# Peptides against a protein of PDB entry 3PBP: the designs that were tried, part 13

Target 1, 203 residues: chain A of PDB entry 3PBP
Amino acid sequence: LNEKDLNLILNKSLVMYESLDSTTDVIVKRNVIKQLQFVSKLHENWNSRFGKVDIQKEYRLAKVQGPFTINPFPGELYDYTATNIATILIDNGQNEIVCVSFDDGSLILLFKDLEMSMSWDVDNYVYNNSLVLIERVKLQREIKSLITLPEQLGKLYVISDNIIQQVNFMSWASTLSKCINESDLNPLAGLKFESKLEDIATI
Target 2, 203 residues: chain A of PDB entry 3PBP as posed
Amino acid sequence: LNEKDLNLILNKSLVMYESLDSTTDVIVKRNVIKQLQFVSKLHENWNSRFGKVDIQKEYRLAKVQGPFTINPFPGELYDYTATNIATILIDNGQNEIVCVSFDDGSLILLFKDLEMSMSWDVDNYVYNNSLVLIERVKLQREIKSLITLPEQLGKLYVISDNIIQQVNFMSWASTLSKSINESDLNPLAGLKFESKLEDIATI

## One batch from the design tools (peptide; aimed at target 1 L133 L176 L185 F193)

Design b1_p23_2_s3 (made by RFdiffusion4, then SolubleMPNN; from b1_p23_2, 12 letters changed)
Fold by OpenDDE base, seed 2:
Structure b1_p23_2_s3 (fold): chain B 203 residues (1-203), chain A 23 residues (1-23)
Amino acid sequence: as target 1 above (203 residues)
Amino acid sequence: SMEKELEQNVINAVGNKIKARTK
């Protein structure tokens, strides 16, 4: 996830929010609002660290077409602030996991199920939710940075005040990749989405 | 359960990705 991707996510969230009306289901409204809050916090953090992200103005012209689905996030995380974001490759293709850290010391691992693309043409608008929650990892420490290494698939390094930890999610990501590549969902049945944590070094 | 919900969400997401690739 980069600046462009974050901008796109925010735009999508804003479009969803603006599409809310009196006929919208209460649960949908709540979820959209929560998603917007989440993305806004990401945006605030991003701006503080990497500079201002320009929001595309075209979101105001976009029309939400068809039903939209929202994958739930842990509700408690909407009360916390996102601190870091990283994208981790899980294969030699284009399958990626997005990781977001929060100031409560938790990580969420998200699946990028589709390439982020939007048509901002009012007559050709396509809506897509591209991130799905897979796992929440609670570290209970202040996360300072997230590091990925291009040659290490499915591994994330979390830097805290006094420790570097490795999050290895290949236990489930390998299966995920296989399912995608083989167009077979069967191996996902019963799959445990639990990453391995390992202390790498003390700081 | 939350676990089952997450599982189903992942399955759906993977399904969506597969469908997108095959179109």
Scores: peptide ipSAE 0.495, ipTM 0.900, DockQ to the pose 0.451
OpenDDE base, seeds 1, 3, 4, 5: peptide ipSAE 0.490, 0.493, 0.490, 0.492; ipTM 0.899, 0.900, 0.898, 0.899

Design b1_p23_2_s4 (made by RFdiffusion4, then SolubleMPNN; from b1_p23_2, 13 letters changed)
Fold by OpenDDE base, seed 3:
Structure b1_p23_2_s4 (fold): chain B 203 residues (1-203), chain A 23 residues (1-23)
Amino acid sequence: as target 1 above (203 residues)
Amino acid sequence: SEKEKLEKNVIQAVGNKIKSLTK
């Protein structure tokens, strides 16, 4: 990931956020906000390592002070650049999966194991964000966009060159949701984190 | 709230479990 790429992702995220209006579904709004938070965190990490990129004050989300880590980070993706981020609800509560796409055509599905407190009005809000790698899906396509539908839990739509694909991870996400909601981790021991990939439409 | 704290702890535990399984 280079500075230019990060800026591009940030800009895209901001545009998405700005596109939100009163008619936008609350779940969609939440997802966009979470995406923006994630990107902002990445930006902060970049600034700490490579120098400050001036984020327009209007988009100054509360200084994300804290480590953002993906664990384990796939070594194979180290040389690739993140292209898109999406948040997918897995239940009617607050449980969600974060997805990041890369320019090699990979998707990583991530579990947020630390709560991000959304206080947009606090200038110096500090939050730690930790993401756990659940699954890597290799599409080997140029991923143009990621789309989620609030009424479709555990489903991610991937738009690539002339194809829309669906990533369905409810096979494991339903169990994950249950584990969280019931505070019982036992079902995780035998859980296979394998998403279903299907072609939906040719564009 | 206490409920929120509990939920946070569970989420963290879940994360740790996933991490252990996906290594």
Scores: peptide ipSAE 0.459, ipTM 0.881, DockQ to the pose 0.106
OpenDDE base, seeds 1, 2, 4, 5: peptide ipSAE 0.454, 0.456, 0.454, 0.452; ipTM 0.881, 0.881, 0.878, 0.882

## One batch from the design tools (peptide; aimed at target 1 D113 S183 L188 F193)

Design b1_p24_1 (made by RFdiffusion4)
Pose (drawn by RFdiffusion4):
Structure b1_p24_1 (pose): chain A 203 residues (1-203), chain P 24 residues (1-24)
Amino acid sequence: as target 2 above (203 residues)
Amino acid sequence: SVKEQLEMREKVGEYLIELQLEKE
């Protein structure tokens, strides 16, 4: 955990602690407070020279959160099954797109709009477990796998049956991160959220 | 700030949801 990232989760934790009011669900309030306490303890034991911190076994037992809401979910896909999931970096600030494969050779590019709180005990804990559809890409090929190279932002390799295709969504993803970082929604108006699809090779 | 970025992400989500529903 480098200094930049350590401070990022601390500040996110502070923003949520302040975001607490009385209507806030008791279980959620508990987790937000726990998250702040935990992130604070990490900050206290963080070894700056190594950029690392030890984590006790107690804090590593966490229960799953979900299911995430995928909004708006495409109606056709109710007849199919999800195959793979990948994570693609948009910028240098941990902003990412979640990618999911389906039986119909389709791809949904998702964005997480709500900040999640950390949770350890709560069963079936859902809260800000929210994803939003940005785009859908039908390759009409059998998608065998998804691959990413950390060196290339906003690009995803899709291995179909005899093709390796590259879905390139920096056309809109670059603008998306700018508005996230600049707190200005206007550049999104009129942007077509279409990814450049490109055949890389025959396999 | 981090707070402003998080509020912007919510607004981006709302905008994208409206845009995808309009395409239906």
Fold by OpenDDE base, seed 1:
Structure b1_p24_1 (fold): chain B 203 residues (1-203), chain A 24 residues (1-24)
Amino acid sequence: as target 1 above (203 residues)
Amino acid sequence: SVKEQLEMREKVGEYLIELQLEKE
């Protein structure tokens, strides 16, 4: 975590806080407020390179928000198990694609349409992290690992027993990134969400 | 802005869901 990352988290937390209204569930409000307080405290103490940030006891109970929901979830995958997960950057900002592999040899490419947060009430707070299905890629191989390279935007390397394959989704991800960054959905019209698969090496 | 990006992500998500539903 660096200062830039912390600032981003703070800004996101502020936005979430500002989104709260009279119709917002009390539990949600409480959790958002607690997160903002925590992040703000971290931000205030960031320059104290030499000081232990005293975390209040209540924050020790914080957990990662979950579970994740995939919408729509491919019915064909209900009987299969997720094997790997990777996050692929699609621009030099904060836009990213999540990829999950399954034991049937499928890859699903997912979009995070909602901001993830921490749960600050372990006993009472449950929130679904939303992931939206973009594309399913069927490799029909046992996927051993997923690798990403930070310098290679919109590229995922899939390692199977005998082959390394590259999934390149910049054909649509560049447009997606642009839409998000420019706050314009128009470029999405007619866009095909079809990734390119290429064999890179035999192993 | 961060706010605009978050709002747009939600809209993009909605669009993507609609696309999937149309494929069914």
Scores: peptide ipSAE 0.586, ipTM 0.929, DockQ to the pose 0.888
OpenDDE base, seeds 2, 3, 4, 5: peptide ipSAE 0.585, 0.584, 0.580, 0.583; ipTM 0.929, 0.928, 0.925, 0.926

Design b1_p24_1_s1 (made by RFdiffusion4, then SolubleMPNN; from b1_p24_1, 14 letters changed)
Fold by OpenDDE base, seed 5:
Structure b1_p24_1_s1 (fold): chain B 203 residues (1-203), chain A 24 residues (1-24)
Amino acid sequence: as target 1 above (203 residues)
Amino acid sequence: SIKDKLETKKEIGKFLIEKQKAKL
């Protein structure tokens, strides 16, 4: 964590706080407030010269907010187990796609449409972190590993027993990135969310 | 702004959900 990252988190936390209204769940509201307080305190206590922050004990007890919900979850995958997870950057602005593999040989590409929060309750508060289904890719292979390269935007490497395949989703992810960065949804109209699958090497 | 970006992401999520429903 550096000062730049902390500033980003602070700004996000402020926006989350400002988004709270009467329809917000009370527990969620409390957690957002606590998170803002935590981040604000971190910012206040940041020593840029030494890269150190004084974190109060109470805040150290906070946990990363737990389970993610996938919407919609593909019904065909209910009986299968997730095997790997990867995060793929789609631009230099930290927009990302989440990929999960399953033991049926499927990949799902997911969008984080909401910011995550932390659990600040000692009783292990559970809030659903939102992931939205973009695409399902059926490889029909045993997926051993998912590899990403930071310099290769919108590319995922899938390693199976005998082959390395590349999933390239920049065909739609570039547009998605643009929509986010420009705050304009119009380019999504007519966009096909179809990734390109290519064999890279036999192993 | 960060606010606009977060709101846009939220709306993208809604869009994507509806798109998936339409494919079913």
Scores: peptide ipSAE 0.651, ipTM 0.945, DockQ to the pose 0.882
OpenDDE base, seeds 1, 2, 3, 4: peptide ipSAE 0.651, 0.643, 0.650, 0.649; ipTM 0.945, 0.941, 0.945, 0.945

Design b1_p24_1_s2 (made by RFdiffusion4, then SolubleMPNN; from b1_p24_1, 10 letters changed)
Fold by OpenDDE base, seed 4:
Structure b1_p24_1_s2 (fold): chain B 203 residues (1-203), chain A 24 residues (1-24)
Amino acid sequence: as target 1 above (203 residues)
Amino acid sequence: SIKEKLETKKKIGEFLIERQKAKE
């Protein structure tokens, strides 16, 4: 974590805070507020010279909310169980796609349309984790693991019993990244969300 | 801006949801 990253987190936290209204769940409000307080304190205690931040012990109990809510959840997957999860960077600005594998051999590629916050209530909290379905890739094999390489944007490596396959979604992710970074949805028109599947190696 | 980016992401989500509905 560097100062730039901290500022980014702070700004995101501020925006989330500002988005709170009377219709927002009380627990969500609390979590957003606590996160903002934490990040603000972190910012105040930032030592740029040493890259050190003094964090109170109570804040260390907070957990980042993981991906949980998928919309829409594919009906065909209702009877199957998620097996792996991975996050794939699509640009150097930290835009990312979430991938979840299922025991039917399916991969779903998901978009984080809402920012996730930390959970500050250990026992009872409401998730604000929104994941939107982009694409389903059917591999029809047992997926053992999902691997990503930071230097390879928009690429996911899928390891099965006998093969390593690459899922490349930069065909659409580059456009998606552009849309996000430029705050322009126009390039999405006519975009095909079809990833390329390639066999890399047999094992 | 960060605000615009977040708003854009939200709109993208809405777009994707509508797209999925249209496929069904």
Scores: peptide ipSAE 0.651, ipTM 0.944, DockQ to the pose 0.865
OpenDDE base, seeds 1, 2, 3, 5: peptide ipSAE 0.650, 0.641, 0.639, 0.644; ipTM 0.944, 0.940, 0.940, 0.941

Design b1_p24_1_s3 (made by RFdiffusion4, then SolubleMPNN; from b1_p24_1, 12 letters changed)
Fold by OpenDDE base, seed 2:
Structure b1_p24_1_s3 (fold): chain B 203 residues (1-203), chain A 24 residues (1-24)
Amino acid sequence: as target 1 above (203 residues)
Amino acid sequence: SIKEKLETKKKIGKFLVERQLKKL
């Protein structure tokens, strides 16, 4: 963690705080506020060269990961279990796609439409970790692992028992990245969210 | 800005949801 990263987290936390409204769940509000307070304190301590961030015990219990809400969730996957998760960068910035595999051999590509907050309340935090379904790819294979290469933007390698397959979604992810970076949704109109599947190697 | 990116992501999410619901 460097000062630049801390500033980015602070700015994100501020924006999240500003996004709170009367419809926001009380627990979500509390968590966003706690996160902002923590990050602000961390930032203050960083600037003051006080190298010891007294992380209050409450903040030490904060988890980065929580339950995800996938919208819409594919009905066919209700009876199946998620097996792997991966995050794929789609640009040299911070835009990413989340991939989740299931034991039916399905892969779903997901968009994080909301910033994830840390959970500051372990027992009762209803995580609003929103993930939006982009595409479902049916591989019809047992997926052992998902591999990403940082230098390979918009590419996911799927390892099964006997094959390595590449899922390439740069056909739409480049446009998506552009839309995010330029704050313009117009290029999404008529865009096909269809990934390319290619066999890379037999193992 | 970060704010603009967050708002854009939210709008993209809505767009994608609506797109999937139309397929259903």
Scores: peptide ipSAE 0.640, ipTM 0.940, DockQ to the pose 0.864
OpenDDE base, seeds 1, 3, 4, 5: peptide ipSAE 0.638, 0.638, 0.638, 0.638; ipTM 0.940, 0.940, 0.940, 0.940

Design b1_p24_1_s4 (made by RFdiffusion4, then SolubleMPNN; from b1_p24_1, 12 letters changed)
Fold by OpenDDE base, seed 1:
Structure b1_p24_1_s4 (fold): chain B 203 residues (1-203), chain A 24 residues (1-24)
Amino acid sequence: as target 1 above (203 residues)
Amino acid sequence: SIKEKLETKKKIGEFLVEKMLAKQ
């Protein structure tokens, strides 16, 4: 984490706070407020020279939210277990795709459509853990690992039995990135969410 | 703005869900 990242988190937390209204659940309000307070204190106590932040004891119990909700969840995957997860950058502006592999050899590509928050309650209240299904790629292999290279946008390397395959989704991810960055959904019309699968190497 | 970006992401999500449901 650097100062720039912290500023981004702070700004996101502010937006979340500003989204609160009269219809917002009391628990949601409490969690958003606590997060904003924490991030604000984190920002105040940030030492850029040493990369250190003083954290008050009361915030040390904060937890990362989960599990995620995938919408829609493919019915065919109900009986299968997730094996790997990876995050792939699609641009230099922090837009990303989440990939999850399953033990049936499926890979799902997911979009984070909502901003996530931390859980500040012992009961692990969940707020905004949404992932949206973009594409399912059936590899029909045992997926051992998922690898991403930060310099290779929209590319995922899948390691299975004796083969490395590349999943390239820049055909649609470039458009998606543009839509996000320009706040314009028009380019999504007619877009095909079909990734390219290529064998890279045998191992 | 960050606000616009977040709203756009939400709308994209809605679009994608509708698209996926239409394929079923």
Scores: peptide ipSAE 0.617, ipTM 0.938, DockQ to the pose 0.933
OpenDDE base, seeds 2, 3, 4, 5: peptide ipSAE 0.614, 0.616, 0.615, 0.605; ipTM 0.938, 0.938, 0.938, 0.934

Design b1_p24_2 (made by RFdiffusion4)
Pose (drawn by RFdiffusion4):
Structure b1_p24_2 (pose): chain A 203 residues (1-203), chain P 24 residues (1-24)
Amino acid sequence: as target 2 above (203 residues)
Amino acid sequence: ERDELLDAIKKKIDFEKKVREKAE
């Protein structure tokens, strides 16, 4: 955990602690407070020279959160099954797109709009487990796998049956991160959220 | 749907704005 990232989760933790009010669900309040306490303890034991911190076994037992809401979910896909999931980096600030494959050779590019709180005990804990659909890409080929190269932002390799295609969504993803980082929604108006699809090779 | 997308992204923008302000 480098210094930049350590401070990022600390500040996110502080923003949520302040975001607490009385209508806030008791279980959620507990987790937010626990998150702040935990991230603070990490900050106290962080070894700056190695950029690492030890984590006791106690804090590693966590229960799953979900299911995430996928809004708006495409109606056709209720007849199909999700195949793969991939994560694609948009910028240099941990901003990412979640990609999911389906039986119909389709791809949904998702964005997480709500900040999750950490949770260890709570069963079936859902809270800000929210994803939003940005785009759907139908390749009409059998998608065997999804691959990413850390060197290339906003690009995803999709291995179909005899083709390796590259879905390139930096056309809109670059603007998306700018608005997230500049707190300005206006550039999103009019932007067509269409990814450049490109055949890389025959396999 | 476009409005809903923009509203959803706005929430993230608002949150990240608070994070940047807090980092000061």
Fold by OpenDDE base, seed 4:
Structure b1_p24_2 (fold): chain B 203 residues (1-203), chain A 24 residues (1-24)
Amino acid sequence: as target 1 above (203 residues)
Amino acid sequence: ERDELLDAIKKKIDFEKKVREKAE
């Protein structure tokens, strides 16, 4: 974690805090406040005589994991079980897509519509995680694992019994990234959310 | 599905915009 990253987290925390209102879940509110307090202290220490800031476990828990909702949930997947989850970066600005695999061989690509706070109480915290369906990719095979490479944006590697496949969604994710970063929805007009599936290797 | 996605993207855009404003 560098100064830039810390500043980003701080700014995000501030925005999250400022977004709290009377309708916000009490637990979410509590966590957001705690996050802001924590990050603020870190920032203070960073600018102080302390040259390094120790990031506690809570920072590492600020990922798409645990209880979350998917809306709309594909009806065809109601009877199937999620098997793997991965987060794929689509740019260098921390925009990301969430991928969940199911035991029917389906992959769903998801977009976060809510910002997640750090988990300060793992046992009692209800994650403020709402995910929206972007695309369903049917592989029709048992998915063993999902792998992402930090240097490869918008690419997901799917490992099954005999095949490694690449899911490339940069065809639409690049546009999505641009929209977010430039605060312009216009490029989304006519955009098709269709990823490319390619066999990479046979195992 | 598209409507929900668009709404989510809008929310994200607004969020990121606010974040950038804080950075200035």
Scores: peptide ipSAE 0.576, ipTM 0.930, DockQ to the pose 0.801
OpenDDE base, seeds 1, 2, 3, 5: peptide ipSAE 0.574, 0.574, 0.576, 0.575; ipTM 0.929, 0.930, 0.929, 0.930

Design b1_p24_2_s1 (made by RFdiffusion4, then SolubleMPNN; from b1_p24_2, 11 letters changed)
Fold by OpenDDE base, seed 4:
Formats: structure tokens, C-alpha cells, sequence
Structure b1_p24_2_s1 (fold): chain B 203 residues (1-203), chain A 24 residues (1-24)
């Protein structure tokens, strides 16, 4: 982590903390508080000159993981099981798309409805994982794995039995990113959430 | 665009704005 990243995490943690209210789940509240405490401590112990932080215990930023809810859940997937999950950055900030594959060969692209906090009590944590459906891509094959490359924004590589395919959703994700970053929803008008699927290689 | 998605994006925008303000 660099100082900029740490500051960003701190600011996010602060905002999350400030968003807590009486309606917030107790476990979520606890996690947000712990996150803020942790990040604040990191910040306090940050040596800007050397880029080092003294920490008592190593924690990682939360990533999207199960359990999670998807709204609306695609009706066609009701009887199918999620197989893989990936997070894809859509800009150089922190905007990201979540992808989940299903055993019917579907890939769904999702947007986080709620900010996630670090899981501090993993065994008893109620995950703040609310996701919203953006797009469903039907691959009609068994998806073995999902791969992302940090340097490739808005691209997801899907590995199946005999093929690697690229899902490119920058056609809409660039607009989405712009909307978020500029605090303007207007560019979303008429936007089609249709990703491009391309065969990359045969396995 | 689905209502849920629009709402989620709205929330993100608000969150992002707050984060930006906090960073000043």
C-alpha cells in the first residue's frame, strides 16, 4: 500500500462509519467500526518516508464473497448454482463490477449496492453483500474459472473446457464509471448493458 | 435500466462524493 491508497481506504472507512445508523445490522456495524479502527491505526503508524506500517495483525481489504444477494435474481438461474466469482475494475479508481458464473453456463455482471467492510468475525459475520444485476451473458458451457487482469479494465476472461473467452463490458462500464466519478446519472440514459464476447484461444 | 441498478448507482455516487469530500 502507498499513502494514497491508505488515505483512500481510511476515507472510505470514515464514510462507511458515518453511514451507520440504528437500522444497520449489529454485525455490520461492528465490522465497520473495527475496520475504521484498524485503518486508523494503520494510518497512525504509517511511515510515509519509508512506506511502511507497523501492524499487530495482518488484515486484507474485503472482497466480494459469499454469501451474497442478487437483486433481481434472474429467474432462469433459480435452480442453478453459482460456481465462480470475480471482481473486475472498470477504472483506475475503485469502481468495479462483480461477476458470478453459474453451472448453466451463465455469467452475470453485478453492481454492488452496498459498500463492503472487512470481515472481522468471519464465522459469524453477516455479509453486507447486496448486488444488483446488470447483465446476463449466456455462454452455454461449463465455466471452469474466471480470470481478471488488473491492467485490463472491464475485461473478464472466462475459461471453459476448450476455450478461453473474453467478456468486454467497457462499452457500458466506461459510461458507468464516468457517471459515478462525475456524480451525473444523465449519461446512463439509453445506455445498453451489452457486453462483447470474444473467443481468445482454444485450449 | 432497472430501478434497482439505478438506485445502486445513485448510492455509489453519493458514497463516492462523500469519500471525495473526506479526502480534502
Amino acid sequence: as target 1 above (203 residues)
Amino acid sequence: MEKELLEAIGKKIEFQKKVKEASK
Scores: peptide ipSAE 0.579, ipTM 0.929, DockQ to the pose 0.765
OpenDDE base, seeds 1, 2, 3, 5: peptide ipSAE 0.576, 0.576, 0.576, 0.576; ipTM 0.928, 0.928, 0.929, 0.929

Design b1_p24_2_s2 (made by RFdiffusion4, then SolubleMPNN; from b1_p24_2, 10 letters changed)
Fold by OpenDDE base, seed 4:
Structure b1_p24_2_s2 (fold): chain B 203 residues (1-203), chain A 24 residues (1-24)
Amino acid sequence: as target 1 above (203 residues)
Amino acid sequence: MEEELLKAIGKKIEFEKKVKEASK
């Protein structure tokens, strides 16, 4: 972590803390408080020390992982099981899309409506994972793996039995990123959330 | 656009605004 990253995490932690209210889940509240305390300590130590601050792996910003809720959950997927999950960056900041595959060959693209906190009690923590459906892509094949490349924004590689396919959602994700970064919802008007699917290679 | 998605994006925007303000 560099100073900039640490500051960002601190600021996010502060905002998360300030967002806590009486309706917030007790576990989430506790987790956010712990995060803020931890990051604050790190920040203090960072300023006092010229060295790298090692963050314990367990206290890193949690990636999207189960359990999580998806709203709306596609009705057609009620009888199917999630198989893979991936997070794809859509800009050079920290905006990202979550992708979940299902055993029916569906891929859903999801937006986080809540900021994730660090995992402090991995075994017992109820993650503040609320996800909103953006798009469902039907691949009609068994999805073996989801691969992302950090240098390729808004692209997801889907590995099936005999083919690698690319899902490119920058057609809408670029606009989404712009909306978030510029704090303006207007560009979303008329936007279609339709990703491009392309065959990349046969396995 | 689904209402839930719009709402979620709105929340994200608000969050990011606050983060930016906190960074000043």
Scores: peptide ipSAE 0.548, ipTM 0.921, DockQ to the pose 0.782
OpenDDE base, seeds 1, 2, 3, 5: peptide ipSAE 0.546, 0.545, 0.544, 0.545; ipTM 0.921, 0.921, 0.920, 0.921

Design b1_p24_2_s3 (made by RFdiffusion4, then SolubleMPNN; from b1_p24_2, 9 letters changed)
Fold by OpenDDE base, seed 5:
Structure b1_p24_2_s3 (fold): chain B 203 residues (1-203), chain A 24 residues (1-24)
Amino acid sequence: as target 1 above (203 residues)
Amino acid sequence: MEEELLKAIGKKIDFQKKVKEKSK
């Protein structure tokens, strides 16, 4: 972590804290508060010789993991089981898309409508994970793994038994990113959420 | 565009805006 990263985390934590209200789950509130306290202390001590603080565990818990809710949930996937999850960055401003694979060979691309706090009580933490469906991609393959490359925005690699495929959603994600960063929803009008699927390699 | 998605994006916009404001 550098100072810039720490400041970003702090600012996010502050915004999350300020967004707490009476409707927020008590556990979520607690976690947000603890996060803010922790990050604030780190910030205060950043110039101090206390060196690199390992926040990896706490940071990992801030990643999208089950359980989560999807709205709307694709009815056709109701009887299928999620197999993999991945998060794909769409810009350098930490906007991201969540992808979940299912055992029917489907991929769903999802947007987070809630910010997640670090989990300070893993056993009792209620994940504030609300996801919204963007697109369903049907591969009709057994998906073994999902791979993302940090340097490749808006790209997801899907590994199945005999093939590696790339899902590229920058066609719409670039517009989405712009909308978010510029605080303008207008470019979303008429936007088609259709990703491009390409075969990368046969294995 | 689905209403839920639009709402979610709106929330994200608001969040990012607030974060940016604090970063200044």
Scores: peptide ipSAE 0.566, ipTM 0.934, DockQ to the pose 0.779
OpenDDE base, seeds 1, 2, 3, 4: peptide ipSAE 0.563, 0.565, 0.565, 0.566; ipTM 0.932, 0.933, 0.933, 0.933

Design b1_p24_2_s4 (made by RFdiffusion4, then SolubleMPNN; from b1_p24_2, 10 letters changed)
Fold by OpenDDE base, seed 5:
Structure b1_p24_2_s4 (fold): chain B 203 residues (1-203), chain A 24 residues (1-24)
Amino acid sequence: as target 1 above (203 residues)
Amino acid sequence: DREELLKAIGKKIEFQKKVKEASK
């Protein structure tokens, strides 16, 4: 982590803390509070000279992990099982898309409805994960893994048994990014959420 | 689908605004 990243995490933690209310799950509340306390402590102990902070191994940055809610959930996938999950950045401002693969060969692209906090007690923590469906991509392949590459915005690589494919959703993600960063939803009007699928290599 | 997405994006916008404000 660098100072900028730490500050971002701190600010996010503050905002999350301030968003807590009576409707928030008790475990979520506790987790958010612990996160804020921890991050604040890290900030206080920041080594600006070396750009380093010591993070306890047991504490990790929140990653999208099940269980989570998808709204709406594609009815066709009710009988299938999620196999992989990936997060893809769409800009340098920490906006991201979540992708989940299923054993029917489908990919769903998702937008996070809620912010997640660090998991302080994995066994007891209720994930505050709500996701909204953007697009379903049907590959009809056995998906082995999902890969993202650094500095490649809006691109997801899908590895199946015999092929590597790229899913490129910058056609709409660039607009989405702009909307978020400029606080304007108008550019989304009429936008089609259709990603481009390209074969990269045959295995 | 689109309605829910727009709502979620709206929430993100508000969140980011608050984060930016906190960073000042």
Scores: peptide ipSAE 0.561, ipTM 0.931, DockQ to the pose 0.770
OpenDDE base, seeds 1, 2, 3, 4: peptide ipSAE 0.563, 0.561, 0.559, 0.561; ipTM 0.930, 0.930, 0.930, 0.931; seed 1 fails the geometry check

